Peptides against a protein of PDB entry 3V4O. Designs and how they scored, part 43

Target 1, 234 residues: chain A of PDB entry 3V4O
Amino acid sequence: DQPLAKDKVALLIGNMNYREHPKLKAPLVDVYELTNLLRQLDFKVVSLLDLTEYEMRNAVDEFLLLLDKGVYGLLYYAGHGYENFGNSFMVPVDAPNPYRSENCLCVQNILKLMQEKETGLNVFLLDMCRKRNDYDDTIPILDALKVTANIVFGYATCQGAEAFEIQHSGLANGIFMKFLKDRLLEDKKITVLLDEVAEDMGKCHLTKGKQALEIRSSLSEKRALTDPIQGTEY

## One batch from the design tools (peptide; made by RFdiffusion4, then SolubleMPNN)

Design b1_p12_5_s3 (from b1_p12_5, 6 letters changed)
Fold by OpenDDE base, seed 4:
Structure b1_p12_5_s3 (fold): chain B 234 residues (1-234), chain A 12 residues (1-12)
Amino acid sequence: as target 1 above (234 residues)
Amino acid sequence: AVFIPENALQAR
C-alpha cells in the first residue's frame, strides 16, 4: 500500500549572478530553504549556486550517477530560463546575450536520461520564466520518452509567462517558493501537494494575471516526497 | 501583512 523509494536524491540549482543578463536575488534564499526542507524528507541534496554551462552539465551528470532503479529524483532550478516548442531551457550564468539552446540545458533531455535510470519518480520544479526566446530559432530534436508514468513537472508559471521574485532590500523568496515551502513537508501525493500550492499562489494579488503555477504530470501511483526509503525504519 | 508594490517584482 505504501509506496517506497529505493533512495531519494535532489539537485538544486540557483543562478543569480549572470554575466550578461540581469542579476537575480531570490534564488539564494529559495535554494537554501528548499535544501533544509528536502533534507527533512531524507533526500540526499546537492545544492549549487551560480553555475556556468560547464558546471551545470557536470552537476547534472553527477546527479544522474546517483539515480538508479526505484530512486526518487528531484531537480529544482531557480534562475533565468525560457521555453521553446515545449522544451524548457535553464540558463547558465555565463550564457551570452542573447543566449541560444546550445548555451543552455534542456530539461527534457535530462528527463530522458533519468528515465534510462528506471527511477521511481521524476520531479522537476522549474522556477524560471517560460517565455519564448525569439533569438533562438532552432528546433531541438529530442529522443522519444518512455512511458514510465512517474513524471511530475511543477512550473512556477504558465507557458509563455514570466516567473517573478521580489526585489527588496531584504531577503525574500521567489513567488513559487514562497508558497511551496509552506506545504512541502505534507504527506500527500506530489501532484495533490502542488495543486494546493497553486491555490495558495492564486490568492497572491501581486501575481494575479501574471504568474500561475502549472502542473504537468503522468503519475500513475500515489507517490509523495514523504515516501519512506526501502530498508529503513521510520 | 506587508504590502509589496508591483514595481518591486523582477522577472526571472
Scores: peptide ipSAE 0.373, ipTM 0.772, DockQ to the pose 0.417; fails the geometry check
Fold by OpenDDE base, seed 3:
Structure b1_p12_5_s3 (fold): chain B 234 residues (1-234), chain A 12 residues (1-12)
Amino acid sequence: as target 1 above (234 residues)
Amino acid sequence: AVFIPENALQAR
């Protein structure tokens, strides 16, 4: 009894060239490699780099328009970020210093909107820091989430911790993508796949005690990124 | 295996 996806759509965002914050390097490579892998999995992939707040919001809006009942939606973000009160914020390249929640995109708000589309699977891969932003005391009032049992968060790091990339003269992945890319094509339940990635990351001496993958999920079905699309030859 | 120094890490 193989689960089927109505369609598979992914939005990948990599922010590197920040105007008021330290520049990053790895998001370019991370997005590129993930794009290639997801396309092999028959995802429709939109990959964007260095988005302003306006552009990021528009990209998310367009992404949401592609979602519908039974569609698998995947959002990957690589860049600066933070987490306040359990809410994850993606930082646009034109965000001020310091940035606040009104300058950023809240992932949980995106999830709420995805749930309204009655998607078959909602996957968030957040390759950003999760440290508290001390310059933002805003407590956002978010809409309540539905009980859909189709949600998977893959955090590149633990709550309150940092996610890292390797500063190299050449092209190199962030730590999370370094390990994720080796397993992403495996035909396994997405939470099981991520758990194996977590174990692989745990063996890395570079980030022991500094960065560890966290999986947060409510997934009642054996959904995999390899699941075939309904009506196809799979 | 390539040796990577600790100072080669950049936080996102």
Scores: peptide ipSAE 0.399, ipTM 0.773, DockQ to the pose 0.439; fails the geometry check
Fold by OpenDDE base, seed 1:
Structure b1_p12_5_s3 (fold): chain B 234 residues (1-234), chain A 12 residues (1-12)
Amino acid sequence: as target 1 above (234 residues)
Amino acid sequence: AVFIPENALQAR
């Protein structure tokens, strides 16, 4: 039987105009293109740009309110970020220099809260660097995650590495979105889809040896972004 | 095919 989503909700955040850090360019395009694609997949999409810490936290809170039992939740983030001790941190545009975990949003904490909603699927697409932040020596003590077997992480880059965006005269995507957007509408298990994106990205001469997509999944069922919403006809 | 130089990459 085909899996059904009670609903499909996505929060997309693109941070570019940092106050105390290098400005980025591609998140605008990345968020825009992903928004259009996810809406074609009948996601309810909230897309936000250049969020302060306060705004990001509020956005996440509002996103969580839309989640419920059986709902597919997708969080996409494009911007500065880092990873310390396996925890991913999204950097708000008003983060100080240097920033610490207290200035940022921990993705794993968001995941914990999503699990409490008994979601049908939790997808994180993190289009950010995963380098260690040496200015943050905090070891976060996270609550234990539930064993929900419905979690998928798509990291734009591998552990300890950087994620890149293309800089040229015209519109350009980040490397991850450049390849993701070509396959996102495919009716495939999300991990299979991401694996194909990883292969496509791996063929890119620009990022060979510099950036590689990493998939982390505990997804035990065949769930796809194309899965129909319960009560709807397709 | 359009080739993009390596210096056209910015880390996030």
Scores: peptide ipSAE 0.381, ipTM 0.778, DockQ to the pose 0.408; fails the geometry check
Fold by OpenDDE base, seed 5:
Order: C-alpha cells, then sequence, then structure tokens
Structure b1_p12_5_s3 (fold): chain B 234 residues (1-234), chain A 12 residues (1-12)
C-alpha cells in the first residue's frame, strides 16, 4: 500500500549573525528556498533566522508539539556547528567563543524526543561543519535510541570535515542546498534522493576533496517527502 | 556555469 503521513511538519533554522563567531550569508537564501519547496510538498513549515540558544530551544519544543504518531518530521539547520563523539551540535547566534555543548543544541537529543512522539519519519538535514570541537571536552551520555527504522540524516559534509557556503555579493546558496534544491521535489525514497544529490555534489570541482554529502539512515520502508497526507487528495 | 574562486568559500 502507498505510504501515508498523518501530517508533515518541518522546522528550518538559519543562523547567520553570530555575535562572537564569523558571520554567514547563505543560510537566509537556503532557508527561503527550502521553505518554498517544502510547502509545495504540503509540509507545514516554520522558518526562523538568527536564533539565540533560548529561542532555538523554544522553537524545537514547539516543533515537537506538532509531532505525533505517524507524522513526518523534518529539521533543517544551516549555521555553525560541530560534531563530538558522533553527536551533532547546532550553534546558536549568542554562543560564546569558544562554544561548548552546554551552549548548543544536540541533534541526537532531539531525535530521541521525536522517537517518543512515534513519528512516521524523522529527517535531519544538517548544513553545518562536523569537525571536532577541541574546546569541548564533554563526553555526553545520551539515552539509548529506540529501533524505529525511520531515521534519515543528510549531512552536508562527511565526518570530521567542513561544510561551505559561497561568499558572493549576489544571492548564493550553501554548497549542500545548491544541489539539494534541484532534486527535493522528486518522488523518490528520501535516501535515494539524497544519494543522487551526493553524486551531483561529487561532480563539483569546487568542493572535491573538501566537502561530501553523507547519508546516515535506518529506513526500512519506502518513505518520500512526496508521500501524501492521510485524508487529503493526491 | 558561474565561476567561483576557491577563496570564496567560507566554512560553517
Amino acid sequence: as target 1 above (234 residues)
Amino acid sequence: AVFIPENALQAR
């Protein structure tokens, strides 16, 4: 039978105007374009820019309130970030320099909370660096995840590497969104879609050897962003 | 295609 979503909800966060870190430019365009695409896919989209730690935590809380059994949840983040011990940390605009895990939002913690909602699909698109933060020596002990087989991570870059954006006077995307936006509306299993994006990105001479898309998934069913919402026509 | 110089990249 054709897969159905009870609902489809997305939270998009773009952080650019950091107080104590280099400012970014592309997240504005990335969030804007992704918003338009996801709305075409009938996602309920909340898009926010330049969030403090407090605001980011509130946004995630509100996002979680919209999740329930069978709901497709998508979290996109564009901004500064890092990865320690396999845990991804999103950096708020008011984070100190250097930032530590206590100043940031752990994506794996959000995933744990999404699993408690019994979501139908959990998609994380993390358009941030994944380098080790040597200034953070915290070893997080996270709760064990459930075996839900409905999880997809799209990392803009590989483990230990950086994700880039183009510094241009005109409108420009981050490298990840530059390629993602061209395929996002395709009716394909989300992991297949991302794999094709990975190949497209791999042909980019600008980032060869510097940035590569990583797909980390446990998805035992054919789920797509184009899947219809229960009770709606398609 | 648009030419983008290597030094135009900024890490996130």
Scores: peptide ipSAE 0.383, ipTM 0.779, DockQ to the pose 0.428; fails the geometry check

Design b1_p12_5_s4 (from b1_p12_5, 7 letters changed)
Fold by OpenDDE base, seed 1:
Structure b1_p12_5_s4 (fold): chain B 234 residues (1-234), chain A 12 residues (1-12)
Amino acid sequence: as target 1 above (234 residues)
Amino acid sequence: EVFIPENELQAL
């Protein structure tokens, strides 16, 4: 049977103009292009750029309000970030230097809240570094996640590694989005799609040994971003 | 294949 989504909602955040950290360029283009693609897939897309901590938290809260039973939720983030003890932290543009977990948004916390909504699918596309933040010694105590078997993480890079953007004179995609955008519209299970993106990225000589896509999933059903919304005919 | 100079890479 064709899997159906009750609805499809995406929150895209691209942080570039950091106050106390190096400025980025790619998130602008990446968010824009991903927005267009997801809308073609009938996602309700909220795209935001250069969010402060307060604004990011509000955006996530509003995003969560749009989630409900059977809804496909997708969170995309492009910007500075880090990973401590398996927890991913998105860095707001007004984060201090150095930043700590208190200044950032924990992705796993968002996931927990998404699970409480009984979503049909939870997809995280994190175009950020995953290096350990030595300035943050906080060990997050997170509540155990539910076993929902509907979670997919697409990390732009490997654990403990950096993710990169290309800083040409003009606007260019980050490395992750450069390859993701070519396959995103394909009618394939999301993990299969990401695996193909990983292979495409692996062919790039520039990132060999520096950046590789990592897929982490507990997805026991065939679900795709192309899955139709219930009550709609395509 | 796309060749990008290393100096054009910025870590996120």
Scores: peptide ipSAE 0.380, ipTM 0.794, DockQ to the pose 0.380
Fold by OpenDDE base, seed 5:
Formats: C-alpha cells, sequence, structure tokens
Structure b1_p12_5_s4 (fold): chain B 234 residues (1-234), chain A 12 residues (1-12)
C-alpha cells in the first residue's frame, strides 16, 4: 500500500542580506534549486528571501493555514541560526547583534503548531549553525509535543557545530544543499534518503571534522517526499 | 572537485 498525502506544502526561507550580521550568498541559489526540485515532487511551494522577523512570522502563519490533517509539511531554512538547549532558532535579516531568542523564530514552536494541524508528515531541513548563542541565556519553556511519530529533522551540521557556505567569486550551493539536491528526487523513505546524503557529505574534504549532517527522526511509517497526493494520478 | 581554501568558508 503506497502512502498517500492529502497535500504537500513547503515553505522555503533563505536569509542572506543581514543588516547586522555577515552577508551570505548560498541561500539565493539553494532556495531557487530546492524550489524547482520540490515542484517536480508536486509540492506547493512558497519561496521567500531576506525576511524580517515580522515577515518570517507572517510567512509561517500563512504556511500553517495551508496545513491540515494528512498534509505533508516541509520547512526549509537557509541562513544564520543557533541552537540553545535543544531548540533551533532561525535568525531574521533585521535581527540585532547580538540576537536573542525573542528576535528569532523557534523551530520547535513551529513543530508544535504543525502537530495541532494533524499533519501527515513534518520535515525540517535546517541549513544553519547549531552553536550555542552565548548572548542568550533564556531557557525557553516549550509546550509539550504530541507523540505523532511523523517528524524528521535534517540538520546541516552536528549539535554545537557550525554549518558553512563557500564564499567564492561565483555563486555556489551551501555544503548541505550541494549534496541534498542530488538525491532529493529519489523514491525512498525520507530518513533513508537523508542518510545517503549524510554519507555523500561526509566525503567532502572541505568540511571533514567541521560539518556533518544529523538526522533526528521519530517516523514510524514509511513516508517519502515522492508519496502521491490523494485524488491525483502521476 | 576544485580545492577551496578554508578561509573561504563562511559560517552560517
Amino acid sequence: as target 1 above (234 residues)
Amino acid sequence: EVFIPENELQAL
């Protein structure tokens, strides 16, 4: 029995032109290429670049409105970020220096809201650093998550580590997307797909010992990005 | 692939 999705919706955010932080280059290319790939997988894709805090929160709200029971939801983020106490924070382009959690969007809070929508699958692809933010000592109190067993995190790097892009004269992908894009269309369980991406990235001499993909999942069903949408034929 | 110096890596 092939798993079916009620719908497939993705929000892609690439932040690069930061006001108070180093400029990035890869998010532009990464969002563009990922958009094309996900559309080939029949995702409804909203792609946005250089969002302020206000705009990011609005984008997430609109994204959540498209989610419902059985819908596959995918959130991709490329930009500055950090991780405190197991919570991932995406940094808007207008965030101050230093930024704190109140200036950023907490991914785990978004997950909680997605669970309330009773989604069929929740995928987070986070191309950002996961280092501790020493300027933020706030301990977030998060609402308890449900046991939905439909969650997959693809972190571009390990806990407490940095993720990188290449600052070359020409535009290039970030390290994570460089390898992710080569396998994203494969008809495989999403965790298996990401595991293969992890092995590919592990062979990269540029980031050996510096960046490694981490897969964190609670996925009790065989779910793939290639899963068909109910009522459609391919 | 082409060698890229470590100093050309930008942390996200």
Scores: peptide ipSAE 0.386, ipTM 0.788, DockQ to the pose 0.429
Fold by OpenDDE base, seed 4:
Structure b1_p12_5_s4 (fold): chain B 234 residues (1-234), chain A 12 residues (1-12)
Amino acid sequence: as target 1 above (234 residues)
Amino acid sequence: EVFIPENELQAL
C-alpha cells in the first residue's frame, strides 16, 4: 500500500546575481535550506546558484539523465521569472533586458522530458513571479503532455501575480520557502502538504491580495516526498 | 499570523 520510489532526485536552482535585472537575496538561503530538508528525505540533491542560460540548460540535461522509471523528480527554482499563456519561464542570470522566451527555460518543456523518463512523480516548486512578460509575444509550441497523473506544481504566487522575498539586513527566505520549510518533512501526500503550506502562507497579512500559493496537480496516487526508496530499509 | 513590513518585500 505504501507508494515506493525507485529513487528520488532533486534539482534546485537559485538565481540572484542578475547582470541586467534587479539582484535578489532569498534564493541563496532558500536553496540552502531546501537542500538540507530534501537530503533528510533521502533525495539526491543537486543545488546550483546563479546559472547562465547555458549552465541552466546543462543542469537540466544532467538532471534528466538521473531520472528513470519510477524515480521521483523534483525541480525547484527561485529567481526572476514570468508566465505567458500558461507556460512558466525561468530567467537565467545572463538574460538580457528585456528577456524573451528564447533566453529562458520553459518549465513545461522540462516536464515533457521528465514524462519521457516514466518518472513516478514530478514535482515543480516555482518561487518566481508569474506576471506576463509584455516584451515577449512569442507563443511557444509545446509537445502534448502524456497522461501520467503524477504531476504537482507548487507556484509561489497566483497566475499573473508577483512573488516576493524578504529583504531585511539578515538572511531571510522568500515568502514561499518561509512556510514550505516548516512542513516539508511531514509524511503527507504532497498536494495535502502544499495545501497546508498555502493556508499558513495565507496568514501573512502583507501578502494578502498580493501573493498566494497555487497548487496545480494531476496526482492519482498518495505520493509523498517521504515515500521510501525501493529496496531500502528505513 | 505573520507581519512583515512592506518596505522589506522585493518582487522576484
Scores: peptide ipSAE 0.389, ipTM 0.802, DockQ to the pose 0.365
Fold by OpenDDE base, seed 2:
Structure b1_p12_5_s4 (fold): chain B 234 residues (1-234), chain A 12 residues (1-12)
Amino acid sequence: as target 1 above (234 residues)
Amino acid sequence: EVFIPENELQAL
C-alpha cells in the first residue's frame, strides 16, 4: 500500500550573518535549492534566513501549528550549531559569544512537540557542526520521547565533528546539500535515500575523515518525501 | 570520486 501524507510541511532555516560568530555563506544557496526541491515534492515550504532567537522560536511555533495527525514535518537547518549530551542546538544569529543552551533552540524539544501532533513523519536535516560546546555545562533534562517509529535524523556530520561548506566562484554550498540535492526527488524510503547520499558523500576525497553523514532513525513504515498527499490526485 | 580544493572548505 502506498503511504499517504495528510499534508507535507517544511521549515527551512539558514543562518549566515552571525553578529558575534563567524559568518557563513552556504545556507543562502542551500536553503534556496532545498526550497525548490521540496516544492516539487508538494511540500508547503517556509524558508527563512538569518533568524534571531526570537524569530527562530516564532518560526518553530508557527511550523508546529501546521502539524497534525498524519502530516509530514521536515525541519532543515543550516548554520552554526553544537551538540551536548546528545542534544542538538541550533544557534540564532544574535546568539552571544559564547552561546549557551538558553540562547539556542534544542532540536529534541522540537521533536517532542512534533510527536504530540501525531505526525506521520518527522524529518530533521541538520547541516551544522556537532562539536561539544565547552562553554555550556548545562545538562538538559528532557521529557521522554514517545515511541512513534516515524523519526529520521540526517546529520551532516558525525557526533563531535564539524560540517563544512564549499565556496566556489562567490557562491557557497554545504557539503551535505551538495549531495542531498542530487537524490532528494527520488521515490525511495527516506532512510534509503539518505543512505545513498551518505555513500555519495563518502566519495568526496577532501571530507574523508572529516565529515560523514549520520542517519539516525526509527521508521517502521516505507515513508518517502514523494508520498502523495491524501485527498489530492495521485 | 569528488575532489574539492582545500581552500574552498570552511567549517560551519
Scores: peptide ipSAE 0.373, ipTM 0.793, DockQ to the pose 0.329

Design b1_p12_6_s1 (from b1_p12_6, 5 letters changed)
Fold by OpenDDE base, seed 5:
Structure b1_p12_6_s1 (fold): chain B 234 residues (1-234), chain A 12 residues (1-12)
Amino acid sequence: as target 1 above (234 residues)
Amino acid sequence: MEELQSFSPELS
């Protein structure tokens, strides 16, 4: 009854050095720390920093090529972002000011493509703001998603709110990653794990009333990041 | 000691 993964693949993107927007600091450390943790979980990890729109789209395409039936796919993003009409948009470093949806990557579109691969688990960890972009009035027309019951979204902040990084003694770490890294290796259903991270994050006095983890999931099986890969364990 | 920096850009 132990769930098994055909394989485990992760794409980590950290955008910091924006051309037309304020630069960030936390994604560098956050991507590094998450990379090391996911590799301990036997994920095949591709970690990239400061991607242009073209490079981000190419990275996603390459990521999708590694996905197949039963594969666990994890996408982590740290950088600027926004949410319009329930759709999450990741902002490339070469995005104009102001940016629009055509300049950005829609996470829900990536999810649709992952579903076509018949993945065993789709996890999105989005460390970005979720405020509406008033400069973009485009209403996306997305294809209907399949009912796969294997989807988990970990939003660093709640709908309409901002995500923050903490700077201390020259170091910068995203508030989401600060707490996620302490529990990521635990052998628990991914939604249970994230729920505990949410409680830990909720105790942070710096972000009380400003940032709260939101878990959005449709997960009908007890899938964990610690699940063994077929042919290696069990 | 610790300071918060928003990921939200200022758009114009």
Scores: peptide ipSAE 0.267, ipTM 0.820, DockQ to the pose 0.777
Fold by OpenDDE base, seed 1:
Structure b1_p12_6_s1 (fold): chain B 234 residues (1-234), chain A 12 residues (1-12)
Amino acid sequence: as target 1 above (234 residues)
Amino acid sequence: MEELQSFSPELS
């Protein structure tokens, strides 16, 4: 009686080498590690690094083409970002300084398009800052989302807060990915899994009071990343 | 030695 996925598709984007903004380090390793883990979960994974606005939009479009009824869709992003009025914006590497929403990709818009595909599960893992962008006064008018009860957001940080990478001996990982990778393969409802990650992350002394995982979901079924794909036997 | 770096962009 466990849920089945028609297919499982993931788009992973890591932006580090920004042209007009501080460079990051963690997305490289984080994308790589997450790619390997998701492939072990039989996800079809497209992993891309340092995307321009044009490339990001194209990647999302191609990702959406792979989605269909019952398909599990997972979008992971690591890089600069901001949140205005509850809308999350991913910043391409060629974004100007300062950037505005028109230069960025709105996650909620992507979600809307995913819903139109009648996906079985929509998971967003956003390893980016959620600070308000004061240089963007645009209030986006987004179409109302459908009530699909299959949406899960894992925000690396809280609303209005920053996300961090931790560097040790020259190697940097996002603090979110550091803990996510330890549990990602567990056969648990995705919200339960993320809740455990949140607890693990909360024990990190470096980010106490600075960064905390936020889970936002409307998932009404016990869907897990480990759910088998229809037509396959395990 | 551990070091923490923000993903925060520098806007101007």
Scores: peptide ipSAE 0.259, ipTM 0.816, DockQ to the pose 0.774
Fold by OpenDDE base, seed 2:
Structure b1_p12_6_s1 (fold): chain B 234 residues (1-234), chain A 12 residues (1-12)
Amino acid sequence: as target 1 above (234 residues)
Amino acid sequence: MEELQSFSPELS
């Protein structure tokens, strides 16, 4: 009855040093901490910082090559972003000001490609803002998603809202990662785990009323990040 | 002292 992963692969992207936008600090530490945690969960982790559009697209392509039937795929992004018409856009460090969809990577496009790989689980952890970009009226034409029932979105903030980083004593962490890291190793269904993170995050006095975790999922099986890899003894 | 910084850029 224990779900099994054929393999577990994660791509972590942290964009901080933007050329035409305010610089961030938290992605550095957040990517580092998440990398260490996911490796403890036997994920094969590729962690990258400050990617240009070209580099981001290449990283996603390489990530997709590692996905196959039954593989758990996790994409984490920390940086600038926006959401137009329900589509999430990750902003590369070399994006112009203002940026448009053609300058950014659409998460839903990546999901579509992941579905083609027949993955066992698709997890997106998006530590970015979700406000509308009024400078881009382009409506992306996306292929219809398959009904795979293996999709989990963890949005660091709710629709139309902002995500924040917290600076304390010279260090900065994203609010999302601050609470996610405390529970990530728990052997629980990923949606249950994120729900607990949402409750913990909701108690933060700094972001109360400003940032709230949103979980969007279609997950019909009790799959966890702790699920063992097929063919491996634990 | 704790400070918040938004991940939202100012677009122009």
Scores: peptide ipSAE 0.266, ipTM 0.821, DockQ to the pose 0.782
Fold by OpenDDE base, seed 3:
Structure b1_p12_6_s1 (fold): chain B 234 residues (1-234), chain A 12 residues (1-12)
Amino acid sequence: as target 1 above (234 residues)
Amino acid sequence: MEELQSFSPELS
């Protein structure tokens, strides 16, 4: 029995032109490439660049409004970020230096809200660093998550490590997207797909010992990004 | 040549 999605919705955020932090380059190309791929997979894609805190929060709110029972939700973020106490924080372009959790968006909070929508699948692709922010000593108290068994995290790097972009001749791509794009259209369980991406990325000499894909999942069904949308003909 | 740039900012 083929798993079905009620709908497929993706929010892609690429932050690069930071006001108080070093500028990035890869998010521009990575968001563009991922947008095209996800649209081929019949995702409804909203792609946004260089969002302030206010704009990011609004974008997430609008994204959540598109989610409902059985909907596949995918959140992709490329930009500055950090991880404190297992919580991932996306940094808006207007974040101060140093930034704190109150200036950023917590991914786990978004997940909690997605669970309330009874989504069919929750995928987070986080192309950001996962180093601790020593300037943020706040211990977050988050609501307990439900047991939905439909969650997949694709971290571009390991816990406590950095994510990188590759630059040559003025062009830049994130190392994660470099390998993800080659497999994203494959009809495979999303965790299997990401595992293959991890192996491909592991063969990259540039990031050996520096960056490795981490997959964190609780997925009890064979859900794939290629799953057809209910009521559609494929 | 290819160069790596970290997504990690310098904080102050």
Scores: peptide ipSAE 0.265, ipTM 0.817, DockQ to the pose 0.813

